# Peptides against a protein of PDB entry 4BOS: the designs that were tried, part 151

Target 1, 163 residues: chain A of PDB entry 4BOS
Amino acid sequence: PVLTRTVVPADNSCLFTSVYYVVEGGVLNPACAPEMRRLIAQIVASDPDFYSEAILGKTNQEYCDWIKRDDTWGGAIEISILSKFYQCEICVVDTQTVRIDRFGEDAGYTKRVLLIYDGIHYDPLQRNFPDPDTPPLTIFSSNDDIVLVQALELADEARRRRQ
Target 2, 163 residues: chain A of PDB entry 4BOS as posed
Amino acid sequence: PVLTRTVVPADNSALFTSVYYVVEGGVLNPACAPEMRRLIAQIVASDPDFYSEAILGKTNQEYCDWIKRDDTWGGAIEISILSKFYQCEICVVDTQTVRIDRFGEDAGYTKRVLLIYDGIHYDPLQRNFPDPDTPPLTIFSSNDDIVLVQALELADEARRRRQ

## One batch from the design tools (peptide; made by RFdiffusion4, then SolubleMPNN)

Design b1_p30_3_s1 (from b1_p30_3, 22 letters changed)
Fold by OpenDDE base, seed 5:
Structure b1_p30_3_s1 (fold): chain B 163 residues (1-163), chain A 30 residues (1-30)
Amino acid sequence: as target 1 above (163 residues)
Amino acid sequence: SREELKARLAKATAELLANRARRDAYLAAL
């Protein structure tokens, strides 16, 4: 089994496309971004006390309008929201720092998904099997440390290629 | 083993279906 990267379009919605990919078992859907943005906006709107201006950097309503735009970028806040919604860790391996940021790690989730991040662009990660008839896995056990090691290896390789 | 792989695939399938169902249900309720 080998961990591999699927390159998604380098647009303003790469985070949403990447998360959709991993939570849908490896489905690349470029049209998913508006729905994912709407999902986040609705979650935020549903709990204005928790999703305060202090957290969002803007009012709850302003954030909801902002995140639904086609040209706004998702980041740590959106990852945290999606982690909670899908009840899984979202592990982001950073090719610039060669480390993994684990969102939702304190929630006790039993599953995790992995993204690779280069400072501006997100891509999803998947585990491929030697048997071509066996579909790749995008959802892993939160106890699977091997997949984290493999993710770090990918990040290190990516960093070396850019140097 | 083949049995272990089948078990992992089954679990993964169940998880993604649950994810899809949750998202779809949430958005449909709006």
Scores: peptide ipSAE 0.297, ipTM 0.811, DockQ to the pose 0.020
Fold by OpenDDE base, seed 2:
Order: structure tokens, then sequence, then C-alpha cells
Structure b1_p30_3_s1 (fold): chain B 163 residues (1-163), chain A 30 residues (1-30)
């Protein structure tokens, strides 16, 4: 089994497309972005006490309006929100630093998904199998540290190609 | 092993269905 990268469109919604991909088992659907944005906005709107201005950097309503725009980028806040919603760790391997940022790591989730980040763009990661009849895996055990090692190897290779 | 792989795939499928159901239910309630 090999951990591989699926390149999603380099648009303003690459994070949402990538998360959708991994939580849907490898479905590439760039058209999912509006729905994912709406999902995040609704989650935030539903808990104004937690999603305060201190956390969001703007008022709850301002954030909701902002994230629903089709041209705004998702980042750490959105990853954290999606981690909580999908009850999984979202592990982002950074090709610039060759480090993994783990979102939801202290929540006790039993599953994790992986993204790769190059400083401006997010892509999903999947584990492919030699058997063509075996579909790729995008959801892993939170105890599967091998997949994290594989992600680091993938990131290191990506870094070497750019340098 | 083959059996371990089958078990992993089954678990993954269940998780996918749960994710989808949760999202769909949440969005439908809006």
Amino acid sequence: as target 1 above (163 residues)
Amino acid sequence: SREELKARLAKATAELLANRARRDAYLAAL
C-alpha cells in the first residue's frame, strides 16, 4: 500500500474539496464547496458562545457571511470546525516544513484523515492498493502512526522536487 | 492479511456512511 496525493483544482476552495474527498472516501467533487462552506457557516452560527469573536477574529455573523463567499480561503479555523463536525483528526502534512499539524488530536477521536499542504494549496491523501478492485482508503485509525510516517515521506519527496 | 483488509474496508465504509448521513441531516435541518 502506498500513500498518494490526489491533486484537486487550485481554486479558492481547495481545502473544502480536499476535506470532502477524504471524508467521502475518495470522491473528487469540486462542486461541493458551496455546501461545505454553508455547513461551516451553520456550525459557527449555531454556537456563538464557543465561536466567539476572540476565536474567529471577527463577529460570528461576519465570519458566516465571509466563509460563504466563493472566493475566501479556508484555513486552520475551518479545519478545526470540520474536525469536530466529522469527529475525526485532520492531519495536515506541510511540504515546506515536513511536519504534521494535527487538528482534533486531543479530542479522543478514533479516526483520522490526511491532507497535504504546500503553503497555499491543500490536496487530499489516500492509501492505494495494488489490487484494482480494492478502493483507496482515505480514513485511517488514529492509532495508525505508519500513515503519518508515510505522509512525512511524501512531503519530504515533494520538498526535494521543489528544491 | 485478506481478512484484515476486508475488516478495514468494512469499517471505512461504515465511517463514510456515518459522515454522509450526519452532513446530510445537518444541512437538511436548515
Scores: peptide ipSAE 0.300, ipTM 0.813, DockQ to the pose 0.020
Fold by OpenDDE base, seed 4:
Structure b1_p30_3_s1 (fold): chain B 163 residues (1-163), chain A 30 residues (1-30)
Amino acid sequence: as target 1 above (163 residues)
Amino acid sequence: SREELKARLAKATAELLANRARRDAYLAAL
C-alpha cells in the first residue's frame, strides 16, 4: 500500500478540511469548516482556565470569535485542540523541512492521523490499497512507524520537486 | 531489506525526537 495525499481546496479552512478528512475515514466535505470551527470554539470556551490568553495569544472570548470567522487560518493550537478532541495523534509532515511534528504524542493515544504541510497549505494523507473497492485508510496505529517513514518520503520528494 | 527498514526507522525516530522540541517551541510561541 502507498501513502498518498488528497489535495483539498486551498482556502482559509484547509486545516479543518484536512483534519475532518482523516478523522472521518477519508471523507472530503467542503462544507465541514464552519462545524469544525464551532467545535474548536466550544472546546476553548468550555475551559477558559486551560485555554488561557497565554496559550491562545488573545483572550478566550477573542479567540472564539476569531476562530469562528470563515477567513481565519488554523495552526498548531487548533491541531492540538483537535488532537485532544479526537483522541488521536495528529502528525504533520512539513515539505519544506522534511520533518514531522507530532501533536498528542504524550497523551497515550493508540491512533494517529497524518497531514502534509508546505508552509501555507494543509492536505490529508491516506494509505491506498490496490483493490479499488477497498477504501483508503486514514487512521493508523500510533505504533505504525512505517507510515511516518512514508510521510517523510513524500515530503522529501515534494521538496526535491520544488528545489 | 530488513536492514534498510531498520535504517529508515532509526532515521525517522531521530527526526521525531528533534521535531518534538521544535513542536514545543511552536506551541510556546503562540
Scores: peptide ipSAE 0.030, ipTM 0.506, DockQ to the pose 0.032
Fold by OpenDDE base, seed 1:
Structure b1_p30_3_s1 (fold): chain B 163 residues (1-163), chain A 30 residues (1-30)
Amino acid sequence: as target 1 above (163 residues)
Amino acid sequence: SREELKARLAKATAELLANRARRDAYLAAL
């Protein structure tokens, strides 16, 4: 079993494409971005008390308009929202620091997904198996720390390649 | 317009529900 990186388009929606990929079991769909943006906007709009200006950095309505634009980038806030929506940890390994940021780690989720991040671009990670009858995994147990070690190894390799 | 807003909200809600159902179905299949 080997953890591998699937390169998604380097567009302003790479985070959404990457999250979609891992939570859908390895489905690459760059056209998912508008839907993902609307999803986030709907979630935020539905709970203005929680998603306050203090959290969003702008009013609830302003954020919803902003995130639905086709040229705005997702970040930590959007990852947190998606973690909550999909009820899984989203673990982001950073190739610049070779560290993992775990979103949703205190929510008690039993599942986790992994992304790799280079400071601007996100890609999804998957575990491949030598048995062709065993499909790649993109969703892991939140107790699977081996996959985190493998992610760190990938990040370290990427750092050496300046990837 | 107000009608446009209603349509956008309805679409966003429908997409949320569809994504939620998809999420649940996928996770349950694991």
Scores: peptide ipSAE 0.114, ipTM 0.527, DockQ to the pose 0.024; fails the geometry check

Design b1_p30_3_s2 (from b1_p30_3, 23 letters changed)
Fold by OpenDDE base, seed 4:
Structure b1_p30_3_s2 (fold): chain B 163 residues (1-163), chain A 30 residues (1-30)
Amino acid sequence: as target 1 above (163 residues)
Amino acid sequence: SMEEKKKRLAEATAKLLAQLEERRAYLASL
């Protein structure tokens, strides 16, 4: 088995597309973004005490309106929210720093999914198997450190090749 | 034993992670 990158469209919703891909077991659906944006907005709106201006960088309402736009980018805040929603650890390997940022690592989730990030674009990661009849794995055990090693290898290679 | 296999895998994983961190640090120093 090998960890591979699936390149999703380089649009403003690559994060959402990538997250959807991994949490749904490898389903590429670029049309998922509007609903995911709405979901995030609903979650943020439901807890203005937690999702304060200090956290959001803008008022709760302003953020909700902003994230629901078609052209706004998702980041750490959205990843954190999606981690909580899907009840899984979201690990983002950065090709620029060759480091993994883990979201939800202390929440006790038994599952983890992986994304690769180059500073501007997110892509999902999956484990491919030699048997073509065995679908790629996108949801891993939170105890699977091998996949983290593989992700770092992938990121390091990407960094060296500047890809 | 299964325990031994798990131990070997853990050690191999840790070693590889350390190597990757070393490389990261090296690259960052350039």
Scores: peptide ipSAE 0.000, ipTM 0.275, DockQ to the pose 0.024
Fold by OpenDDE base, seed 3:
Parts: C-alpha cells; structure tokens; sequence
Structure b1_p30_3_s2 (fold): chain B 163 residues (1-163), chain A 30 residues (1-30)
C-alpha cells in the first residue's frame, strides 16, 4: 500500500474539494465548493455565541458573507469546522515544514483523513492498493499512525522535488 | 441529524480556533 496525492484544481476552493474527496471516500467533485461554503456559513450562523468575533476575526455575519464568496480561501477555521461536521480528524501535512497539523485530535474521533498542503494549494491523500479491484482508501483509523509517517515521507519527497 | 452535526462541529471548531489563535499569537511575538 502506497500513500499518494490526487491533484485537484488549483482554484480558490481547493481545500473544500480536497476535504470533500477524502470524506466521501475518493469522490472528486470540484463543484462541491459552493455547497460546502454554504454549509460552513450555516454552521457558523447557527452559533453566534461560539463563533464570536474574537474567533472569526470579523463579525459572525461578515464571516458568513465572506466564506460564501467564490474567491475566498479556506483555512484553519474552515478545516476545524469541517472536522467537527464530519466527525473525523483532519490531518494536514505541510510540504514546506514537513509537519502535520492535526485538527480534531482531542475530540476522540475514530476516523482521520489526510490533506497535503504546500503553502498555497491543498490536495487530498489516499492509500492505493496493489489489487486494482480495491479502491483507494481515504478514511483511516485514528489509531493508524503509520499513515501519518507515510504522509511525512510524501511531504518530504514533495519538498525535495519542489512540489 | 443535521442539528447534531452542527453542534459537534461547533465544539470541534472552538478547540481548533483556540489552537490557531495561540499559534497566531506566538508568530506575532517573533
């Protein structure tokens, strides 16, 4: 089994496309972004006490309007929200630092998904199997630390190739 | 339910946001 990346479109919604890919078991759908943006906005709007200006950096309403734009980039806040929504740990391996940022690690989720980030672009990660009839795996056990090591190796290789 | 998912998401987001704020504060101090 080898951990690989699937290159998604390099648009302002690559994070959403990547998350959708991994949580849906390997479904590439670049058109998912508007719906995911609306989902995030809806979650934020539903709990203004929790999603305060102190957390968002802007008012609740301003954030909701901002994230629904088709030209705004998702980041840590959105990843955190999506982790909670999908009830899974989202691990982001950074090729620039060869480090993994784990979102939802303290929530006790039994599942984890992985993304690779180069400072600008997000891509999803999956485990490929030798058997061509076995589809790639995108959802891993939260106890599978081997996949984290593989992700670090993949990131290190990407760094060396400037990818 | 969707409402239950929103609640779980809110809780998870809060924890992540706290971590991010701590990171931002640290970076700003450098």
Amino acid sequence: as target 1 above (163 residues)
Amino acid sequence: SMEEKKKRLAEATAKLLAQLEERRAYLASL
Scores: peptide ipSAE 0.053, ipTM 0.556, DockQ to the pose 0.054; fails the geometry check
Fold by OpenDDE base, seed 1:
Structure b1_p30_3_s2 (fold): chain B 163 residues (1-163), chain A 30 residues (1-30)
Amino acid sequence: as target 1 above (163 residues)
Amino acid sequence: SMEEKKKRLAEATAKLLAQLEERRAYLASL
């Protein structure tokens, strides 16, 4: 089996598209962003004590207005929220540093999904199998460390290509 | 705080990478 990336549109919603892809088992839907933005805003608005200005970098209300804009980019805060919502660990491999940031790692989730990040763009990762009759896998066991190794290798290769 | 979270994440990532490096080496030896 080989870990591969599916290139999603390089727009301001690549994070949302990528997350949607992996949690839905490989469904590419570039139009998912508005709904996911509203979902995040709703979650943030529901817990102003936790999602404070110290965490958001702006007031709760300002963040909600900001994330619902069609031109703002998602990041670590949004990934954390989506991890909680979908009840899965979201692992992001960074091609610039060849590091994996794990979101939801201490929540006891049994499932993990993987994204690849180059500093400005997110893409989803999937495992392709040699058997053509076996569909690609986007949702992995939280015990599957092999897929994390494969993600690091993929990131390292990507870094070399940029050099 | 965000800074504290980043710090904890960095520590967790470092531990993960160490484990993954060992795993990579092991798998390569098979």
Scores: peptide ipSAE 0.016, ipTM 0.422, DockQ to the pose 0.034
Fold by OpenDDE base, seed 5:
Structure b1_p30_3_s2 (fold): chain B 163 residues (1-163), chain A 30 residues (1-30)
Amino acid sequence: as target 1 above (163 residues)
Amino acid sequence: SMEEKKKRLAEATAKLLAQLEERRAYLASL
């Protein structure tokens, strides 16, 4: 089995497309972004006490309006929210630093998904199997540390190609 | 080469372990 990268469109919604891909078992749907943006806005709006200005960097209402725009980029706040919503650890491997940032690691989730990030663009990661009839795996056990090592290998290779 | 692949795997593993240790230390400091 080999961990591989699936390139999604380089639009303002690559994070949402990538998350949707991995949590839905490998479904590529760039049109999912508007709904996911609305989902995040709904979650934020539902708890103004938790999602305060201190957390969001703007008022609750301002954030909700901002994230629903089709040209705003998602980041750590959105990943954290999506991790909670899908009850899944989201691991992001950064090709610039060759490090993995883990979201939801303290929540006790049994599942993890992986994204690769180059400083601007997010892509989903999947495990391909030798048998072509076996579909790729995008959802892993939270105890599967081998997949994290493989993700770091991919990041290291990507960095070396740029050097 | 296969040797280079093994070396990269070892390095990646070491990095992961270092991150896990760092995270553990951070959580313990809270």
Scores: peptide ipSAE 0.017, ipTM 0.425, DockQ to the pose 0.021

Design b1_p30_3_s3 (from b1_p30_3, 20 letters changed)
Fold by OpenDDE base, seed 5:
Structure b1_p30_3_s3 (fold): chain B 163 residues (1-163), chain A 30 residues (1-30)
Amino acid sequence: as target 1 above (163 residues)
Amino acid sequence: SMEEKKEYLAKAQAELEANKAFRDAVLAAE
C-alpha cells in the first residue's frame, strides 16, 4: 500500500474539490465547489457570535458573500469549518516546509483525511493497494501515524525535486 | 473574538512544533 496524490484542477476551488474527494471516499467532482462554498456560508451565517469579524477578518455577511464567489480561495478558516462539519481531522502536509498542519486534532474525531499543499494548490491524498479490485482509501483512523509518515515522505520527495 | 483567534493560532503553532519533532524522527529513520 502506497500513499499517492490525486491531482485536481488548478482552479480557485482546489481546496473544496480536494476535501470533497477525501471525505466522500475518493469521488472526484470539480463541480462540487459551489455547493461546498454555500455549505460553508450557511454554517458561518448560522452562528454570527462564534464566526465573528475578529475570527473571519471581515463581517459575517461579507465573508458569506465572499466565500460564495467562484474565484475566491479557501484556506485555514474553511478547513476548520469543514473539519467540524464532517467530524474528521483534516491533515495538510506542506511540501514547502515538510510539515503537517492538523485541523480538528483536539476534537476527538476517530477519523482523519489528508491533503497536500504546495503553497498555492491543494490536492487530496489516498492510499492505493496492490490489488486493483481494492478501492483506494481516503479516510484513515485518527490513530494511524503510518499515513502521516507516508505523507511526510511524499512532501520531502516533492521538496527535494524543487531543489 | 481576537483572543480566541490568538489562542487558536498558539495551539496551531504548538501542534506545528510537535509535528516538526515527528518529522525529524521520520526523516532520521530514512
Scores: peptide ipSAE 0.014, ipTM 0.366, DockQ to the pose 0.046
Fold by OpenDDE base, seed 4:
Structure b1_p30_3_s3 (fold): chain B 163 residues (1-163), chain A 30 residues (1-30)
Amino acid sequence: as target 1 above (163 residues)
Amino acid sequence: SMEEKKEYLAKAQAELEANKAFRDAVLAAE
């Protein structure tokens, strides 16, 4: 596939780094995590009725304290929150199952970004251009299903390599 | 072909299962 991945640091904040990368158009900033963690905590704290214990798996306050730690991992909840914040669909392709989880797909967003997940680590996906002076594309149309096919192909290849 | 790609995507997505914690709860809330 034409779609490629940028390997971000394998730290506890790979999700945040990956999301930041794609929503900012290809900016790698491993130091973005503290701010994004705080942002998520603020959003969660602002709506305890929606972000209930049933969704969070812990109390609202416990979650806020937990996510602001520098050693806790983000997941589906954080992706959903970031999708809403950045007003874009976040598509995560899993290399273990070769499936795509789409967050924000029913929100009517016109933009989509893509991440690749291997069960442990998140990386951002991008479309490179032949011209080296043209920056990679990380933000796609929410109607661009070809990029989803390419993501699945990338994940399928990754799975075959590991098997 | 484009049709083959679409079919591939359709088949893959049709078998999508929950593989992340809190996925179903989050998606249901959206």
Scores: peptide ipSAE 0.007, ipTM 0.392, DockQ to the pose 0.036
Fold by OpenDDE base, seed 2:
Structure b1_p30_3_s3 (fold): chain B 163 residues (1-163), chain A 30 residues (1-30)
Amino acid sequence: as target 1 above (163 residues)
Amino acid sequence: SMEEKKEYLAKAQAELEANKAFRDAVLAAE
């Protein structure tokens, strides 16, 4: 089995599309972004004590309005929230640094999903199998460190192609 | 940066884990 990426549209919602893809088992649905943005806003709005200005960089209400726009980009805050919501680790491999940023790593989740990030764009990762009748795997065991090594290899190859 | 935000969120979360505030937020959002 080989770890590969599925290229999602290079729009302002690539993070949401990528997360949706991996947590839903490989469903590509770019139209999911508005609902996921709304979900993030609902979670943030429901807990103003935790999601303070210190965390958000703006007031709770301002953030909620901002994230629901169709032209704003998601980042670490949104990934952290989605990790907690879906009860899984979200591991982001960066092709610029060839490092993995892990979200939810200390929460005790039993599953993890992987994204690849180039400094601007997010794409989902999946494991393809030789058997064409076996669908790709997007949800891995949190104990599967082999998939993390494969992600680093994929990122390193991507970096070399750009240089 | 993403790394700075990650570190901040991790620290804040650790301080509030016993309160289960996030769990309540998730349920409210559903």
Scores: peptide ipSAE 0.016, ipTM 0.457, DockQ to the pose 0.036
Fold by OpenDDE base, seed 1:
Structure b1_p30_3_s3 (fold): chain B 163 residues (1-163), chain A 30 residues (1-30)
Amino acid sequence: as target 1 above (163 residues)
Amino acid sequence: SMEEKKEYLAKAQAELEANKAFRDAVLAAE
């Protein structure tokens, strides 16, 4: 089994496309972004006490309007929200630092998904199997630390390519 | 709050270091 990268469109919604891909078991749907943006806005609007200006960097309403735009980029805040929504860890491996940031790590989730990040673009990761009858896996056990090592190896290779 | 955000970032940084350490240990054992 080998961990591989699926390249999604390099648009302003790559994070949402990537998350959708991994949580849906490998479904590539770039058209998911508007709905996911609205979902995030709904979640943020529902809890203004938690999603305060101190967290968002703008008022709750301003953020909701901002994230629903088709030209704004998702980041750590959106990942944390999606982690909570899908009830899974979202592990992001950074190709610049060769490090993994685990969102939802303290929530006790039993599942984890993996993304690869190069500083501006997100792509989903999946595990391929030699057996052609076994489909690629995008949702892993939170106990599977081997997949994290494999992600770090991919990031290291990517870093070498950029050098 | 800003304090909560700082705490989150601190935890994230700690997790990054832990993951790197784990990788290095595994690679060293291979």
Scores: peptide ipSAE 0.014, ipTM 0.359, DockQ to the pose 0.040

Design b1_p30_3_s4 (from b1_p30_3, 22 letters changed)
Fold by OpenDDE base, seed 2:
Structure b1_p30_3_s4 (fold): chain B 163 residues (1-163), chain A 30 residues (1-30)
Amino acid sequence: as target 1 above (163 residues)
Amino acid sequence: SMKELKERLRKATEELLAREEERKAYLAAL
């Protein structure tokens, strides 16, 4: 099996497109961002005590208005929220450092998904199989350490190619 | 780090192969 990268549009919503891709089993839908942004805003608005100003860096209401804009970038807080919502570990391999940031690692989830990040852009990762009739896998066991090694190798290669 | 993760994988693989020889072909095809 080979871990590969699917390049999504380099727009302000690449994180949301990438997460949607992996959690939906490999569905590329760049138009998912507005709904994904509203989903996050709804979750944040529903628990202002947990999603406090200290956590968000702005008031709960300000964050909700901000994240729903079509030109704002998602980051760590959005990944954390989406990990919790989809009940899966989200692993982000950074090509600049060749390290994996794991979101939801202590939550006891049985599933993990993987993204690759270069400092300004997110893309989803998938495992391809030799059998062309076997569809790529985007959702992995949280016990699958092999896929993490493959992700690091992919990130290292990307760093060497500056892509 | 990659080194640490590969070491964990090595140990886990050895343990799994001791119980499941069938996994050799799969791991070689990575």
Scores: peptide ipSAE 0.014, ipTM 0.364, DockQ to the pose 0.017
Fold by OpenDDE base, seed 5:
Structure b1_p30_3_s4 (fold): chain B 163 residues (1-163), chain A 30 residues (1-30)
Amino acid sequence: as target 1 above (163 residues)
Amino acid sequence: SMKELKERLRKATEELLAREEERKAYLAAL
């Protein structure tokens, strides 16, 4: 059982494609981004008090219009929203710093999913099994800290390959 | 609390943005 990355298209919507992949159990759908963007915009619009300008860096309405564009990048704000929506911890391992940013870690979720990030691109992570008839796992227990160690190992290897 | 969550989100956002800018600068220097 090894943790591996699935390379998704390097378009402006790699975050959404990656999140969709892991929360849907390993379904690669590059066309999911428009609907995912609309979902985020709808959630933000529904709670202007929580999603304030202080958090968004722009007005609630401006953000909603901005995130629905096909050329804008998702980041920490969108990850936190998706974590809440899917009721799972989203762990992002950074290949430049070899650190894991955990979103939803204090929410008490029983599930976690993992992404790998290089500063400009997101990819999903999955656990593969030796038996080819056993499908890869993308949703882990929030108590599975071994998968976090494996993610750090992947990030460290990626960092070394760039040096 | 919501206050704590907002602060954590702010910090995480700033860290990700900083790393993104670092990556762009690195690529420009290659």
Scores: peptide ipSAE 0.021, ipTM 0.445, DockQ to the pose 0.324
Fold by OpenDDE base, seed 1:
Structure b1_p30_3_s4 (fold): chain B 163 residues (1-163), chain A 30 residues (1-30)
Amino acid sequence: as target 1 above (163 residues)
Amino acid sequence: SMKELKERLRKATEELLAREEERKAYLAAL
């Protein structure tokens, strides 16, 4: 078994496409972003006390309008929200630093998904199996630390290749 | 705080890297 990346389009919505891919079990749908943006806006709007201006850097309403634009980029706030929504850890391995940022690690989720990030672009990660009849895995046990080590190795290789 | 969170994440990553040597055999089989 090996951990590999699927390169998604380098558009403004690569984060959403990547998250959708891993949480849906390996479904590539670059057109998913508008719906996911609306989902995030709905969640933020539903809890203005938690999603405060101090956290968002703008008013709750301004954030909701901003994230629904097709030319704005998702980041840590959006990943945190999606982690809570899908009830899984979202682990982001950074190729620039060879470090993993784990979102939702303190929530007690039983599942985790993995993304790879280069400072600009997000891609999803999956585990491929030697058996051709076994489909790739995108949702892992939160106890599977081997997949995190594999992600770090993949990131280190990417760093050496400057990609 | 955000600073504390980043530090926790950094430490966790370093622990994983330190264990990489022990997992070389597993990685080779996967």
Scores: peptide ipSAE 0.014, ipTM 0.335, DockQ to the pose 0.033; fails the geometry check
Fold by OpenDDE base, seed 4:
Formats: structure tokens, sequence, C-alpha cells
Structure b1_p30_3_s4 (fold): chain B 163 residues (1-163), chain A 30 residues (1-30)
């Protein structure tokens, strides 16, 4: 089995599309972004004490209004929230540093999903199988460290291509 | 070698994760 990248549209909502793809088992739906943005805003608004200005970089209300826009980029805050919502570890491999940022690793989730990030764009990762009748895997065991190594290998290759 | 690459990448990731844990601890204290 080979870990591969599925390129999603670069439409300011690539993070949401990518997360949706992996948590839904490989469903590409760029139209999911507005709903996911609203979901995040709802979660943030529901707990202003936790999602403070210090964490958000802006007031709770300002963030909620901001994230619901169709042209604002998601990042670490949104990934953290989505990790909690979907009850899975979200691992982001960075092609610039060849390192993995793990979100939700302390929550005791049994599942992990993987994204690849180049500093601007997010794409989902999936494991393809030789058997065409076996669909690609996007949800991995949180104990599967091999997939993390494979993701790093993928990132390292991407970095070498840019050098 | 592939073995060397895997080990290098493993170490790099572990270092990053350690820093992330420290960051989380700091944020939790705020």
Amino acid sequence: as target 1 above (163 residues)
Amino acid sequence: SMKELKERLRKATEELLAREEERKAYLAAL
C-alpha cells in the first residue's frame, strides 16, 4: 500500500475540504466548507471562556464572523476544533519542514487522519491498495506510526523536488 | 538508506512534537 495525496481545489477552503475528505472516508466535497465554517463558529461561540481572544487572536465574535466568510483560511485553531468535533487525531505533515504537527494527540482518540501542508495549501492523504476493489483508506489507527513515517517520506520527496 | 531516512524523520518529528507539547502546556496555563 502507498500513501498518496489527493489534490483538492485551492479555493481558500482547502483545509475544510481536506478534513472532510479524510474523516468521511475519501469523499471529495468542496461544497462542505460553508457548513464546516458555521460549525466551527458555533463551537467557538458556545465557549467564549475557552476560545478567548488570546487564543483566537481576535475577539470571539470577530472570529466567528471571520471564519464564516468564504474567503478566510483555516489553520491550527480550526484543525484543533475539527479534531475535537470528529473525535480523531489530525496529523499535518509539512513539506517545508518535513515534520508532522499532531492535533488531538492527548485526547485518547483511536483514529487519526492525515493532511499534507505546503505553507499555503492543504491536501488530504490516503492509503491506496493494489486491489482495485479495496477503497483507499483515509482513517488510520492512532497507533499506526508507519503511516506517519510514510507521510514524512512523502513530504521529504516533495521538499527535494522543490530544492 | 531508507532505514536512515526513517530514523532521521522520526527524530525530527519527535522534536517537533515535544515543542508542541510545551506550547500546549504554556497555552493551558494562560
Scores: peptide ipSAE 0.010, ipTM 0.389, DockQ to the pose 0.029

